# Ledger of designs, part 210: peptides against a protein of PDB entry 9GMZ

Target 1, 343 residues: chain A of PDB entry 9GMZ
Amino acid sequence: TGFPLELLTRPATERLAYFENYTVAHPRLKEVYEILMRTIAEPAGASFIFVYGASGVGKTTLRLRVEQKLTELALPKLESDRARVPVVGIEAIAPESRYFNWKEYYTRALITLEEPLIDHKFDYGVRGISRDNFGKINVESKVVAPALRRALENALIHRHPDVFFVDEAQHFGKVASGYKLQDQLDCLKSLANMTGILHCLLGTYELLTFRNLSGQLSRRSVDIHFRRYCADSPEDVQAFKSVLLTFQQHLPLAETPNLVDHWEYFYERTLGCIGTLKDWLKRVLSDALDREATTITLKDLQKRALSVAQCQKMFKEIQEGERQLSETEADVQNLRSALGLGA

## One batch from the design tools (peptide; made by RFdiffusion4, then SolubleMPNN)

Design b2_p22_2_s4 (from b2_p22_2, 6 letters changed)
Fold by OpenDDE base, seed 4:
Structure b2_p22_2_s4 (fold): chain B 343 residues (1-343), chain A 22 residues (1-22)
Amino acid sequence: as target 1 above (343 residues)
Amino acid sequence: ADELQRLLARRPFVPTPVEAEV
């Protein structure tokens, strides 16, 4: 089944929005989704979930699908518990300065916790936090980070989400010289412990540095590796081709483009990352719609492709992350061998 | 039912992604 043919008569904005909102349920996404949903339902004393993988692998798509599903599952209970928020998801911002902006982080989290549906106005007990007529939180510039933290702790306790998502969580690792990454982890750990809310950090392989810094976090964390598709795996190549086939059927164009015949070029310029693929196709679709084109060509693809130099840089970053994971797996085997548990 | 749909619509529901199984 392809896109609704009625879209061909619709404005370019609606056609583009259809594709933007389209998600391919590819095997790695399904696997990680099931693990994550199960872990959220039964955290078994975990306070953290780490979801790590290549940039553009689809971590944000995973988060959004889990947020949707948790919200759908909570709906019957939200009629009786108007204070509850089923899930909170934010994106950590890269600091403009040498320091992670905790004030901005707490402010964004508070804004996200204030859904328009929350009839129950919670007083955060902090002067300079107000709501507009739409229930949107406004934080005055005078409010300091420790006060915003207390407000967030109180909000999380009151709203009791099943999970708190932080996307692009590798940005917590961007600490100035002299501050320990450990202090950032202890801050997050304290927030999770004080609220009793499960935290899920999604990010690049830079999140592996967080895992190794705290043996106490390790005991209270679940790790989920969101792998890219690898060209050396026939199964992964087939899955990648199936994704291309699905996307070509869901591009709202008069003539279905043949993406599958160019699978190697798509793989070369995405490194097996489906998010990178989707973003590329979105850019190409936007250009095609602007030209009122009936289809997309290889030239249209080439115009919006990442450069070889960009792909080489991204691939080096991926290889370094995959290497660190392989070393960690070897360390686990070495530890098992040293414990006499065998391979 | 309609109020639940309105509640669903007012949450920043990421528009229900059309999912295709691969």
Scores: peptide ipSAE 0.020, ipTM 0.516, DockQ to the pose 0.084
Fold by OpenDDE base, seed 1:
Structure b2_p22_2_s4 (fold): chain B 343 residues (1-343), chain A 22 residues (1-22)
Amino acid sequence: as target 1 above (343 residues)
Amino acid sequence: ADELQRLLARRPFVPTPVEAEV
């Protein structure tokens, strides 16, 4: 099983697009996907889902696969319920200032909710919200954030998605003061409560700060840890080698490169993060296609690898996140032991 | 995606008017 051999006669752009669109269903992705799908179907009174893990672990890939599946499952019901949108997904923007731009957040969420309606130029009936000739929502500078919030609340209530995804949600936490982070969490909590829509925040281990700051959110949240593959686990090493073998078979090159023999080097430069691995292989494939190369060499890999200094920085950030989770798990075990419930 | 977009494109949603600051 591998790429369609017909791709070898196709333009470099089509060969690259094939690999970009190819998703490896690796064990950790499948596990987190099943947990997330079950939690969305049966939230048990939760208003939030937190999905946290290393940068480049594959959180965006997880979101896109869940969005696709929720869309497919909703299609039969959408014939009768014409107002419903099955899922909404946005990416949170890194703040350019010490303040989170709520106006931009609400505008992007409204654009995403209205994207399927491009052919229907709905006038929002609002002086200062218009659609351009391409169906994009333009918000005039005079429209204030509270008005955009009310528009989003009404849109979410009317469309009733099964979940509202916010990718890169750690960007809510990149604010200069702890009290402003609480205000942001209270804004999100209020939006979820007023709309009755389940929110799923995906992000780095910086999302753990959100869990720790709000004892009220912790009672109404489900936590999902998207783990990387660890080199100290034989099962994780075998899964990582299996991912390399799968990518090796799906690189649209005349000669199949031997990636598996270099698994330690791939692990060293990805830290067990499959998204980082895919992005690396995509860059190397692009370079190989531009040179009309028959295969990928170790020298081609080395040219596009993250530097040792970048990997060391990323590894420290991962270790700090994994440590905070391990301490929380140990605290729960210590509490259970102290209560006489056993380990 | 394309089928959902086609289905949703047939379904007008008029959101509540957003008040502009006067």
Scores: peptide ipSAE 0.012, ipTM 0.400, DockQ to the pose 0.013; fails the geometry check
Fold by OpenDDE base, seed 5:
Structure b2_p22_2_s4 (fold): chain B 343 residues (1-343), chain A 22 residues (1-22)
Amino acid sequence: as target 1 above (343 residues)
Amino acid sequence: ADELQRLLARRPFVPTPVEAEV
């Protein structure tokens, strides 16, 4: 079944919002979702989950769907435990300065933990953290990072989320010359250990550098690779075509566009990344709605496509990440063979 | 049900576009 036909009589904003909120449950997303949900339910002493994959593979979509599901599963308990927050999700921001801004990280985490619907205002015992009349946290510029950390530790203990998500977590790696990325990971590890809260870091293949830096993190981390679709796999090509078929049925236009016949062009300009595909189709849909167009043409697609130069850059970053993983898999096999464990 | 819809309707903080007062 396609989009609700009643959307054709609705404003362009509602039609666009429908497609923006629409998620295709494609095979790789479903697989990673099921692994992530199981790992959150049964962390088996893990303190970290690393979810890595290409930019635009759909990591943010994965996060949002897991957050939604954890919230849904927690609802019956939230009626009795009004202090609980089922999940916390933040996006790490690339620092404007050469230094990771821990003050901003802690502030964003605190703001996310103090959703206005939490009836019970927790006192952090920190001067310069206030709440407005709507329950929104305001952190004064005078509050220092160590005080915000203590406030966050206390808030996480009190709110006891099942997981703390950090999206775009590769931005933790953008540390100034001289600070080891290890020190940042040890800081996060300390926060996870102090609070008992499982942390899930989502990011690009730059997160693989984080995996290798701490043999102590490696013993307490679960790794999840969110793979793109590969054109050399018939199964992956079929899955990618099925995603295109689903998207064409869910574009709220009077005439269903033929996306599937252009699958090679979509693959060329997305590298098999469904998030990149969705974002492209959103831009094209917005343009079509603004023109009151009945359908999407190849020319409309070409107007909003990533350039060949952008795709070549993205592909090099993907190939380097996939290479590092293949080397790690080979190292595991070599280690197993050296231990006398059969391949 | 209504609280679930309110929780689910909580879009991640898309920064409210600052309505540029025209």
Scores: peptide ipSAE 0.005, ipTM 0.390, DockQ to the pose 0.019
Fold by OpenDDE base, seed 2:
Structure b2_p22_2_s4 (fold): chain B 343 residues (1-343), chain A 22 residues (1-22)
Amino acid sequence: as target 1 above (343 residues)
Amino acid sequence: ADELQRLLARRPFVPTPVEAEV
């Protein structure tokens, strides 16, 4: 089934919004979604989930879909427990300074936990946290990070989300070399332990440096690799072509563009990352709608493609991440062999 | 429907994605 044909008579803004809101449930997204949902339902004593993969693989789409599903599943219980928030999701900001801004992190988490429609406005017990007339939290400049941490701990305990998502979690690692990175991990670990709330950190392969620093986190973490599609796998190539086929059917244009015949060019300029593909198609669709075009051409695609230099840089970052994971798998096999467990 | 909309409206950033199976 393609897009609703009625969209062809609708404004360009509505046609674009349809495609922006459209999510292809591609095989890697489904697989990671199922693993993540199962792990959230049955954490088996895990305090952390790490979801890592290439930039533009679709981690944010995964998060949003899980957040939606957890909200839907919680609906019957939220009628009886009005204090409960089913899920919390924040994005970790890249620090402007040599220090991670924990005050900003706690403030953002608190703001996200404050749903305006929660009748019971939780008192954080912290002076200088107020709510405006819209229920938005205001944190006065005088409030220190330890007080905001206590407020967040209390809020997480009271609202008891099934999971706390931190997107762009590699930003925790960018500030701290060695010992300071461990302190940040210990801070997050302490927050998870004190609240009993499962934390899911989503990020690039830079998140692996964070994982490898704590042998104690490895015992209490579940790792989920969100892989890109690889051109050396016939199954992955077929899945990527199927995604292109689905997108071409859901571009709200009068004439269905043939994207599938150009699959190699799409692969070259996306590295098998579906988020990168979707963002490219959004830009091209926007341009087509602005011109009142009936279809998308290869020339329209070429105008909005990432440069070869950008793709080469992104590919090097992916290869380094995939290499680090392969080394970890080899280390596990070597450990098994050394233990006399057959490979 | 109204309660789902209220719960979805609580999250300003999650437009309900239309999911397609591939």
Scores: peptide ipSAE 0.008, ipTM 0.384, DockQ to the pose 0.075; fails the geometry check

Design b2_p22_3_s1 (from b2_p22_3, 12 letters changed)
Fold by OpenDDE base, seed 5:
Structure b2_p22_3_s1 (fold): chain B 343 residues (1-343), chain A 22 residues (1-22)
Amino acid sequence: as target 1 above (343 residues)
Amino acid sequence: MPKYTTIGVDREGNTWEVDDLL
């Protein structure tokens, strides 16, 4: 089934919004979604979930779908427990300085946690945190990071979300020394332990450095690898072609473009990352709508493609991450063999 | 052909599932 044909008579903004909000439930997304939902439901004493994979693989899409599903599942309980928030999700910001801005992190987390117009005014016991007439949290510039942390701890305990999501979590690691990275992890671990709230960190393969630095996090963490599609796998190539077929049917244009015949070019410029593919098609769709075009051509695709140099850089980062994981899998097999457990 | 579920989200945040045969 394609896009609703009525969209062809709607404004370009509505046509673009349809495609933006459209999600293909491709096999890798479904697999990671099922593992993540199961782990959130039954954390088995885990305090952290790490979801790592290539930039543009679809981690933000995964997060948003899990947030929606957890909210949907919580609706019947939210009627009786008006203080509860089912899920909270934030994006970690790349620090402008060499230091992660914990004040900004706690402020964003508090704002996001209190965005639901929950009728019950919670007093955080912190001077300089207020609510406006719309219930939005305002944090005065004078409020210090330790006070914001205590406010967030109290808010998380009171609101009791099933999970706390941190997207782009590799930004915790942009601190120039491995020692400072450990301090960031210990800070997050302390927040999870003090609140009893499960934390899910989504990010690039740079999150593997976090996993390796904390032998204490490894005992209380679940790891989820969000893999890209690989061109050397016939099954992955078929799945990638099927995603292209779905996207071509859901582009709100008068003539359905033939994307599938160009699958190799799409693969070359996305590296098998479906988020990168969707973002590319969104840019091309926007250009097509602006010129009132009936379809998308190969020339239109070429205008908005990532450069070969960008793809080569991204591919090196992917290969390094995939290598580190393959070595870890081999180390586990070697350890099992040495213990007499077999492969 | 693998059956994929596609999820649309409207402006109101309502989700709808569409089964696409690929």
Scores: peptide ipSAE 0.009, ipTM 0.413, DockQ to the pose 0.108
Fold by OpenDDE base, seed 2:
Structure b2_p22_3_s1 (fold): chain B 343 residues (1-343), chain A 22 residues (1-22)
Amino acid sequence: as target 1 above (343 residues)
Amino acid sequence: MPKYTTIGVDREGNTWEVDDLL
């Protein structure tokens, strides 16, 4: 089925919102979603899940879908346990300073855990944490990072989410000498261990540097590679074309654009990343709606495409990440051979 | 070409269209 035809008579804002809220259940998203949901349900003593992949591959879409599903699955239990939060998700912010701002991290996590609708006011045992008249947490500037950590530990224990998501988690790595990065990882590990809450770190391939610093985390972490579609794989090309076919049917325009015939151009300018593709199509749809256009043309696509220079930069970052993963697979094979297990 | 299933999300992200990703 395509978009609801009634949208053609609706305001441009409603037509755009339809496409923004539309998610294609493409093979890589399904695969990673299934692995992630299974790992959250049965962590088998894991304290961390690492989800890494290209920028614009769809990690945020994955997170949001998992958050919604975990919320839906928790609804029957939430009736009896009103203190429980099924899932919590934050975005790690690039620090303005040379040091990771743990105070800001803990504050954001606390604010996210304490939705206004939670009837049970948890006493954090920390002076300077209060709720406003709307139930929103306010953290006074005088509250120190160790106190906020204790408050977060207590909140996570009390709310007992099935998983704690940290999106853009590569930002933990940007600030630190190798030593400081290890300290940050040990801090996160300590938080996960003290609370018993599974942490899922989502990020770019820069997250691999963070993951590789702790040989102790390797025993208690699950790795999930959210791959892009590759043009050298016939199956991946077919999947990418199918995504284009689905998007063209769900663009709320009077005339269905032929995106599939331009699949190579879409691939060139997205590198097989569906999030990048969706964001491109959103921009083009917005422009088309503003002009009251009946369809999208190749010229409309070209106006909003990433530049070749941007694509080349993004592709180098992807290739470096894919290379590091390939080296890790080769290291496993070398280890197996050295152990006499065969390749 | 195979058509993949799609999920609509409401404005608040609370409602999905009929098909689960599972």
Scores: peptide ipSAE 0.010, ipTM 0.438, DockQ to the pose 0.149; fails the geometry check
Fold by OpenDDE base, seed 3:
Structure b2_p22_3_s1 (fold): chain B 343 residues (1-343), chain A 22 residues (1-22)
Amino acid sequence: as target 1 above (343 residues)
Amino acid sequence: MPKYTTIGVDREGNTWEVDDLL
């Protein structure tokens, strides 16, 4: 089934919004979703989940789907427990400075926890945090990061979400010294331990560096590798082509473009990352709608493609991450062999 | 909440609605 044909008579903004809100549940997204949902339901004493994979693989889409599902599952309980928030998700901001801004992080987390118009005023136990007449949290400039942390700890305990999501979590790792990176990790551990809230950190392969710095996290963390599609796997190529077929059917254009015939070019410029593919197609669709075009052409695709230089850089980062994981798998096998457990 | 219309595509090219995932 394609897009609703009535969209062809609708404004460009509505046609674009349809495609933006459209998601393809590709096999890797399904697999990671099932693992993540099971891990959230049964964390088995884990305090952290690490979801790592290439930039543009679809981690934000995964987060939003899990947030939606956890909210739907919680609805019957939320009628009786008006204080509860089923899930909270934030994006970590890239620091403008060489240091991660914890004050901004805690402020954004507090705001997000209170975005559901929860009629119940919560006292954060911190002076200089107030609600406006619209229920929005206002944090006075004088409130220091340790006070905001305590407010967030109290809010997380009171709202008791099943999971706290942090997207783009590799930004915690952008500290100039290994010592400060450990301090960041210990800060997050302390927050998870004090609140009893499961934390899910979503990010690039840079999260592996952050994970590996703490041998103590290994016992209290679950790892989920969100893999891209690989062109050397016939199954992965078929899945990628099937995603292209689905997207071409859901582009609200008068003539269905043949994206599948260009699968190699799409693969070259996305590295098998479905989020990168969707964002590319969104840009191309926007340009086509602005021109009132009946379809998209290879020339339209080329205008909005990532450059070869961008793809080469991204591919190098992916290869380094995939290599580190492969080395870790080999180390596990070597450890098992050394323990006499067999390969 | 944004209503996500999601179609799953398996490795064989079969399509399924994400309501089958959820």
Scores: peptide ipSAE 0.011, ipTM 0.427, DockQ to the pose 0.718; fails the geometry check
Fold by OpenDDE base, seed 1:
Structure b2_p22_3_s1 (fold): chain B 343 residues (1-343), chain A 22 residues (1-22)
Amino acid sequence: as target 1 above (343 residues)
Amino acid sequence: MPKYTTIGVDREGNTWEVDDLL
């Protein structure tokens, strides 16, 4: 089945919104979703989950889908326990300065955690944190980061989410000169330990630096690799072509574009990353709707494609991340072989 | 080619699952 045909008579804004809100349940997304849901349900004493993969692989889509599902599963319990929040998800912001802004992080986490609970006032035990007449949290400028941390610890304990999501978590790696990356991890570890809340950090392969620095976190962490589709795998190529076939059926245009015949060009400019593919098609669809076009052409695709230089840079970052993982897997196999444990 | 299941979310937050299991 394709898009609802009624969309062809609807405004361009509604047609674009349909495609924006459309998610393809491709094999890699489904696999990582099932692993993540199982790990959240049965963390087995883990305090952290690391979800790493290429930029544009679909980590934000995964997070949003898991947040939705955890919220849906919690609804029957939330009728009896109005204090509980099933899940909290934030995006870590790239610092404007050379150091991660913990005050901003704690403020955003508090706002997001308390947003679904307009009627339930929580006393944070911190002066200068209040709710406005619209139930929004107001943090006075005088409130310092350690006070916001205590407020977040108290809120997480009281609301008891099944998981705390942090998207773009590689931004914790942005430390000022003279500070250690380990100190950032110790702050997160302390928050997880003080609250008893499972933390899930989603990010690029830069998260592998966090994994490698903390031999103590590794004992209490679960790793999930969100892989791209690889052109050297016939199964991955077939999966990627099937995603293109699904997207071409869900572009709300009068004439179905033939995306599948251009699969190599789509692969060249997305590196097998489905999020990058969706964002590209969204830009091209927006342009087509603005022109009242009946379909999308190869020329329309070329106008909104990433440049070869951008793809080359992105590919080097992917290759470095995949290399670090392959070396870690090889080191484990070498260690097993050296211990007389069969490969 | 196998079609994957797709989940749409409208502006009202309604979800539709299209099980096109071919």
Scores: peptide ipSAE 0.016, ipTM 0.511, DockQ to the pose 0.109; fails the geometry check

